# Designs tried in a protein design run: peptides against a protein of PDB entry 6GMG. Part 7

Target 1, 331 residues: chain A of PDB entry 6GMG
Amino acid sequence: DSDDRVTPPAEPLDRMPDPYRPSYGRAETVVNNYIRKWQQVYSHRDGRKQQMTEEQREWLSYGCVGVTWVNSGQYPTNRLAFASFDEDRFKNELKNGRPRSGETRAEFEGRVAKESFDEEKGFQRAREVASVMNRALENAHDESAYLDNLKKELANGNDALRNEDARSPFYSALRNTPSFKERNGGNHDPSRMKAVIYSKHFWSGQDRSSSADKRKYGDPDAFRPAPGTGLVDMSRDRNIPRSPTSPGEGFVNFDYGWFGAQTEADADKTVWTHGNHYHAPNGSLGAMHVYESKFRNWSEGYSDFDRGAYVITFIPKSWNTAPDKVKQGWP

## One batch from the design tools (peptide)

Design b1_p9_1_s2 (made by RFdiffusion4, then SolubleMPNN; from b1_p9_1, 3 letters changed)
Fold by OpenDDE base, seed 1:
Structure b1_p9_1_s2 (fold): chain B 331 residues (1-331), chain A 9 residues (1-9)
Amino acid sequence: as target 1 above (331 residues)
Amino acid sequence: SRQPNPLPP
């Protein structure tokens, strides 16, 4: 019941975090302690620490999406999403593979499709594109200059994104970012902005007009990246969870993980910050916990989801919510 | 158990 959600209380700006505890290769803490860390490490605006505002604490209280929300400054729109899908692997496994004992054909196809996604390559594609965007932003003082720079960068790299329509989320993402237009944000100056990355896990079988099997076991054809660009059409993602396959079974609608703009070249060493559920200290779910996971821990996901996307958005360079280095836990 | 997360109003 979402009615049990509570906004975490304010934490003094000078309060240091308690030590995180290890949990299956992750660093874990309660949301209140994450706020303390956030204020010490990520809260800086123009080099000055800030207390997390009531609005930001409210955003954070929404759980996994709340972590991305508070750090990106807006609720995720998920429009500029990337993934990697091995079409040859998928076709080969369908042709030469067989269902496991007790596995239906639909379940087999759904599983094969899920396993045909490469999370590391998807993440790498997003990082590549973010890098191109950052170069385009660097010396651009208006949107026109940014777009011109972007087209030049894409041409130099022979990137298929150069063929995208001007109305594509790829080209419109910056102008559609609220913080870009804010006086204390980008102030309509692209050079004051930087590209950042977060990830979303979700269910492919969301089409109500499709078969029950697709809703239960996944839609093998849904949410695949376009060849060449890696872009995923997220328009059909309506936050519908997987359908239960047995009585009493239930699934979560989505999961979000915040990466930001880390410069660590080894994907396995990157840190992903995410929450378990909305903050309900007086409810059955209990207090929200925040996890700082390595890429392998994050990308593994849960059986609730069969799709992962890596999404690009923008934040002002004056924010410290996406530093070049992220350290797990405290200290 | 994991529960669906609420959407903002």
Scores: peptide ipSAE 0.170, ipTM 0.858, DockQ to the pose 0.697
Fold by OpenDDE base, seed 3:
Structure b1_p9_1_s2 (fold): chain B 331 residues (1-331), chain A 9 residues (1-9)
Amino acid sequence: as target 1 above (331 residues)
Amino acid sequence: SRQPNPLPP
């Protein structure tokens, strides 16, 4: 129960983190120690490190989503989401494959659908789009200039996103970003903003009007990316967890991982920051832990989820929550 | 232990 959530205390600005190292691609530390690291590495505004505010600490305390929240500056809206789905593989496996021993038809179809998503290609698509957006932002001093630049870039690349409606999440994402409008943020100047990426894992079978089988084993047709653009309609994601398949079984509603704006070209070497659960030091769950995972560790996900989306949002360039390089552990 | 994450206030 989230009633046990506690805001972690403030950490002195000059306090260094306790050392921790990655093991099997993942580094782990308690939330208090992550705050110390965050203040040393990610807190900078206009080049000056800052103590994590009470509000930011409260956001962070929400768990995996809290990590993305504190670094992006807003609760994830997930409107501009990308994925990659191999339709041919899906059709072929459904046609020529067969359920495993003891596997129901619905379970088989759900599994095949899950396996037809390519996390790496989805991530690469998001990075590609973010790159285009960043080029469009670079010399644009008003939204009109940004949009014109964006359309030009898309046309040059013959990208299907050029056909999106002006009111689509793709074109409206910047204007709908609170930090873009803030005086100490973008101040309505696109060139002061940059695109950043986070990822969400969630369950496809969220339609209450669908069959119980879809809620238990996944909806093979749900949350697929549009061909050409890679855009995923996230409007039906209501943070509903997977339905139990056995008595006493329970699943988590979502997982969030923060990538930011790393420039590492090798996806396998990128670092994803996420939390295990909300901070409940006096509760049954215990203190929140923060993970710094390689892409392989992050993209593996959990059985709780059968979808992964890579979402683009924006932060001011003056923030250092999305540096070019992210390092696991400390020092 | 894994638990559902709370929604924002």
Scores: peptide ipSAE 0.163, ipTM 0.856, DockQ to the pose 0.647
Fold by OpenDDE base, seed 4:
Structure b1_p9_1_s2 (fold): chain B 331 residues (1-331), chain A 9 residues (1-9)
Amino acid sequence: as target 1 above (331 residues)
Amino acid sequence: SRQPNPLPP
């Protein structure tokens, strides 16, 4: 229920954020203060600082997804998603492992599946693909040139993505990006766009036709990446939360983290920006807070989720929502 | 209990 969601007020363009610093890998501030930071650091269009618009503030107010929404320029569609799953580990643990004391078989299988995903490898795969895409974009002035470049890059690297269908989200992602078509965005010129990354945490057991156990403890077979490509079919993700395992228990439907296009080679040093919940300053949830987390803090996730995906989308190079370096906090 | 995040209209 989001009836108590409120759009944060406008912040003066030149207002500096109140200072805040990271603690144990995570910096935290209230949404209003994040807007101030955003205007100073991320708001630039063609090198000019911009006030966050009412529309953007409304997007942001949606919580964790709002952070990704305002920075990517569109609500996440999650179509081009990557993950890494260790099939051998999964099979071996199922065969040789044992349920913990009090753990049901379904709970055991769900846990083993969750633990068989590698968030870091999934992230690295997305970064690898984003790099390939960026090279393909660099000198392409129409979509055809971009696609040709992309195919060449994939062939040179012997990447399994070269075998994807032309209708695959991998090849259609750029043309389906609204900002690519905008006059002040890409203007249909791929060389004006760059690939960016965000992450989604969600629950695997979303099939209402499946067993209650899968809904409670996870579906071990759901949302696995395709071998070779790392692509995850996200079509069955309907933002359905985990089913309660005990009376009074409730779970969140998803979490989103914004990475953008940071160039830091060490994954552990990358910064992920995300929100705790939708902005409800007069409601029970309270004001929205924005987190700037190191990768280990982000990738840890919550018990609400047993899947993590790393998604590629595109933004205009003229936007500064995805800078090469992101800093936590404000001095 | 944790609440689901709202979806856009």
Scores: peptide ipSAE 0.184, ipTM 0.864, DockQ to the pose 0.882
Fold by OpenDDE base, seed 2:
Structure b1_p9_1_s2 (fold): chain B 331 residues (1-331), chain A 9 residues (1-9)
Amino acid sequence: as target 1 above (331 residues)
Amino acid sequence: SRQPNPLPP
């Protein structure tokens, strides 16, 4: 139970982080030290570093989602999500493949579906769309101008997103971003905003009306991207974890990784920031740790999850929570 | 044992 969650204490603004430690190809530190790094590197508003507020520290204390929360400025809504699914691979493997020894048919199908997602292509699609959005934002001083620019960009690229409804998450995402409306944020000026990316790992078998097998081994048909757009309907994601396959087994409901707006062209060199669990320094889970992982480390995920989505949201350009370059660890 | 992450109130 999260009753033992604690908000990390404030860190002095000028306190430098202790060195991170390597952990299986990623940089790791305790949450308090991440706050120190965050204040030195990511806290800047209009070029001035800021102490992480109590509210932000509280957000961060929620664990993996807290990292995305504090850096994006809002709790993830996951409305504008992208993925890539290889339908041909899926069909071929189902037809020609065989369950492993001891593997049930449902387990086999769930596994094949999971393996048919291409995390790199999903990430690249999100980056592509974010780039289009950023171009549309650049010279737009009201939402109407932004939307017009966006439609033009999509038309020029013959992108299927041009056919999305005006009320779709794709077109409504900016107006639904709290920081866009804030005086010290976007102030309703799209040109003051930029697109950023985070990722969510979650379980496909969340439908309680479906078979127990789907809840245990995955729903092969759930949370697939729409052809052409790559959009994933996330409306059915209710943060329900995988069902246990054995007595006493438990799974985590989700994982979040923060990418921001890195410009590194090589996906494998991009850095993803995420947390292990909520901060419980006096509880059984212990203190929250923050990881800065390479894409390979992040995209690998855990057995708790069979879906990965790459989500676009927006932050003010005046924030430095999504810099062009992210360096792992400290120094 | 792995536990679900808490949701904000």
Scores: peptide ipSAE 0.157, ipTM 0.855, DockQ to the pose 0.848

Design b1_p9_1_s3 (made by RFdiffusion4, then SolubleMPNN; from b1_p9_1, 3 letters changed)
Fold by OpenDDE base, seed 4:
Structure b1_p9_1_s3 (fold): chain B 331 residues (1-331), chain A 9 residues (1-9)
Amino acid sequence: as target 1 above (331 residues)
Amino acid sequence: SRQPNILPP
């Protein structure tokens, strides 16, 4: 399916990007030009600009997931994911709402479930947790100190995450981050790391043993956040796309958006970086394009997906792939 | 396996 994927060529380190173009309220450019921007803005290690390596370019060529991959340093595992679901809204809409003309009951329930997720609240929860984690990281020089700090912070805030098991994705995320263990990364020093955020859009109806209706219209009960913590069990996400509802219809497997560690307090002003598809300049899909979208544009998603999760991972502070401020487009 | 993506236009 991706046999025609090509690794973008290297760009000279000193080559400046061409201007981005507006596209539906987003800033858009071809992948080669994004590499140029990345080298100028995000490539810095210990303050030194770096050329994107062959490996990084290969990661990037994977599409939207490639953008998150190259900036986070690892292929997304999605283990520490957050969302917000309004149970009362869901119940009330099911009770008082009616299917639209031509809408099946299953389609109605799937739609109502989708609409009961609040992307903004999910994002805010992830940011809240990331902030707590960053405070815990700040003066911790070993994992034990980090975990102690984290528990104290959570206790002070009366956060339900304090009750998570030590082996949970929440507490194990740092130790399971490759860059944390790298000598030129964290070097096992939590204070050298920072929490970052990316988002994944995906389909809820992935259970092959479930009804065809759930696979076509969504599983209303799947991938809901746990009460109190907001944690989403992502173990059942296998990148299975939505099932076709008509002949010839096809849906995509997922969408990833990179946020990083922006400090902009207004969610609507945050910038999300993502790609349209894997890079196939000689194939039918064409060259990969990279988009820098505002939160509203990102969170809108596509009909291919009925779930959104906001995931926390970690990168070394010496990397500049997650700056405090992100500017949309070029210049 | 690690998967690439295809998004709608």
Scores: peptide ipSAE 0.251, ipTM 0.863, DockQ to the pose 0.124
Fold by OpenDDE base, seed 3:
Structure b1_p9_1_s3 (fold): chain B 331 residues (1-331), chain A 9 residues (1-9)
Amino acid sequence: as target 1 above (331 residues)
Amino acid sequence: SRQPNILPP
């Protein structure tokens, strides 16, 4: 229930942020202060600093998803998602492993499945694909040229994505991006756009027709990447949280982390921006806080989630919400 | 519908 969600007030354009504070290896601040940083660092359109609009502040107030929303320009659709799953590890552990003391078979299988995902490899796959897409975008002035470039790049790399259908999220993602069609955005010119990445943590056991055990401990077969491509079918992700395993226990719906288009080669040094919850300064949850986490801290996730996906979308190059270098905290 | 994040701190 988000009835107590509040849009944070406007911040003066020239107001500098207060220093962030360390929080378990992360940089943390209240949402109002993040707006100040955002205006100084990320707000630029065509090189010109902008005040965060009321609409953008409203998006931001949605919490972790709001951080991705304000920076990507749209509410996440999660259509172009990647992950890495070690099928051999999963099979071997199921065959040769055994439940821990007090662990049910379903709990064991769910845990083994969760542990068979490799967040770093999933992230690397998304970065690889984003790079290919960016090369395809850079000299393409219409969608047809972009698609031709993309197919050529994929063929050169012998990438399984070359076999995807023209209607797949992979090929349709650009034309389905609102900012691509905007006059002050891409204006239907692919060369004005760039690929960006965010990550979503969520629960696998979302099928209401499945067993209660899967809803409690995870569905080992759900949301696996396709072999070769790494694509995850996200169509069944309905933001349903994990089912409680004990009385009084509750889990949250999702977590989103914004990466953008950082060029840092070392995954461990990349910065992920996310929020703790929707902004409710007068409610029980309190004010929204924004975290800037290193990959290790982001990828660790929470027990609320057993899946992580890395999603590609697009923003205009004229936006500065996805710079090549992101600094953690302030100053 | 667009859902907010309710992750506790």
Scores: peptide ipSAE 0.288, ipTM 0.870, DockQ to the pose 0.148
Fold by OpenDDE base, seed 1:
Structure b1_p9_1_s3 (fold): chain B 331 residues (1-331), chain A 9 residues (1-9)
Amino acid sequence: as target 1 above (331 residues)
Amino acid sequence: SRQPNILPP
């Protein structure tokens, strides 16, 4: 129930943020202070600072997904998602490993599957693809030119994505981006757009027709990346949380982290921005807090989730919500 | 559907 969600109030454009608080390798602040930072650092349109609009503040109030929403300009659709899965590790561990003391077979298989995903390699794949897309965008002034450039880039790299259907999320992602079609956005000019990345953590055992064990401990076969491309079919992700394994236990529906277009080559030094929950200052959950986490902190995730995906979308180059360098905290 | 999240504080 999100009836107690509140839109944070407007902050003056010239209001500087208060210092962030360090928390287990992260930088933490309350949502209204993040708005202050956002206006100083990320709000720029064509080089000019902007006050966060009421609409944007409302988006932000949704929690972790709100951070991605306000910075990407649209609610996440998660269609162009990448991951990395080690099939050999998975098979070998199932064959030669054994359940821990008190661990069921289903719990063992779910855990082994979770551990067979490589978050760093998944992130690297998304960055690789985003780079290819950015090169294809650079000198393309219509979608046809962009698609031609993209196919050439993929062919040069012998990338399996070159075999994707024209209607696939990979090739249709740009045309399906609202800001691409906006006059003050891309204005249908690919060269005015750039690829950006965010991440989603979620639960694999969402199929209601599957066994209760899969819903409790994970579905080892669900949401694996396709060989060669790394693409994850996200169509079956309906934001269903993990089922309780004991009385009183409850799990969260998802977590989102915003990366944008940082150029830091070392994954461990990249900064991920996310929220704890929707903003409910007068409710039981309390005020929303925003975290800026290093990759290690972000990729660790929670027991609520056994899948991670790295998603590509697009924003206008005139926006500063995805700068080359993100500084953790304030000052 | 546009959903908010409910993570632990």
Scores: peptide ipSAE 0.247, ipTM 0.859, DockQ to the pose 0.146
Fold by OpenDDE base, seed 2:
Structure b1_p9_1_s3 (fold): chain B 331 residues (1-331), chain A 9 residues (1-9)
Amino acid sequence: as target 1 above (331 residues)
Amino acid sequence: SRQPNILPP
């Protein structure tokens, strides 16, 4: 329960951050200090830095999802999600592999499925699609023009996404973005928007009608990407955590990491911003901390999760929450 | 409702 969640106080606009501290290859700081960095680095609207509003601070206080929330401008809907799954590896390992000592069949299958996902390839697919979308946005001054451009780009690349329905998350994502419709945002002009990426880690075994084993050890068939497109149907993701395998054990509902629109070609050098938990400075969890992690650290995830999706959304180009380069830590 | 995350500190 988050009854002890607190909205971080406002930070003066010109207050510089304190140095971040290293934490197992990550840069770490308390949420209040992240707000200071955010105001100096990411807050710019039309080139002018802004104080994080009370509303934005409240969003941020939600933890990892809050980081994505404040930078994307909306609570994640996760509709346009991508992943990569090696079907051949999965089949081969199930056929020829053996459960570890003490590992149940269900646990074995869940583990094999988890290991058959390739986080890097999933991320690369999302980047590829985001690039296509950005090209389609560039000279489009209405949604119709954007969609036409997008279809042409996909056709030229012989991309399977060209076969998606007009109502699919792929084609509807822009029109469903609140900032696209805002006067000071996109103002219904696609050329004022850009595609951005965040990632979600979550549990596959969320179906309450399935076996207890799937809820405990994962559902090997759940949340797989569609062949060709890489699209993941996220409709069944209800933020249900992994079921405990022993008394007293508990798992977290999700983890979110913000990438934005970094241009670093080497995936391993990209920076992902995320939080540890909701802000509860007077509670048992304590103050929220924000991490800036390299891809390796982010993609490793936790045992709480067996799925990773890379999601595309849109923000106005006038925002600086998704710069080309992200510097890890401070200074 | 919108959910916060509760990762270990």
Scores: peptide ipSAE 0.371, ipTM 0.890, DockQ to the pose 0.167

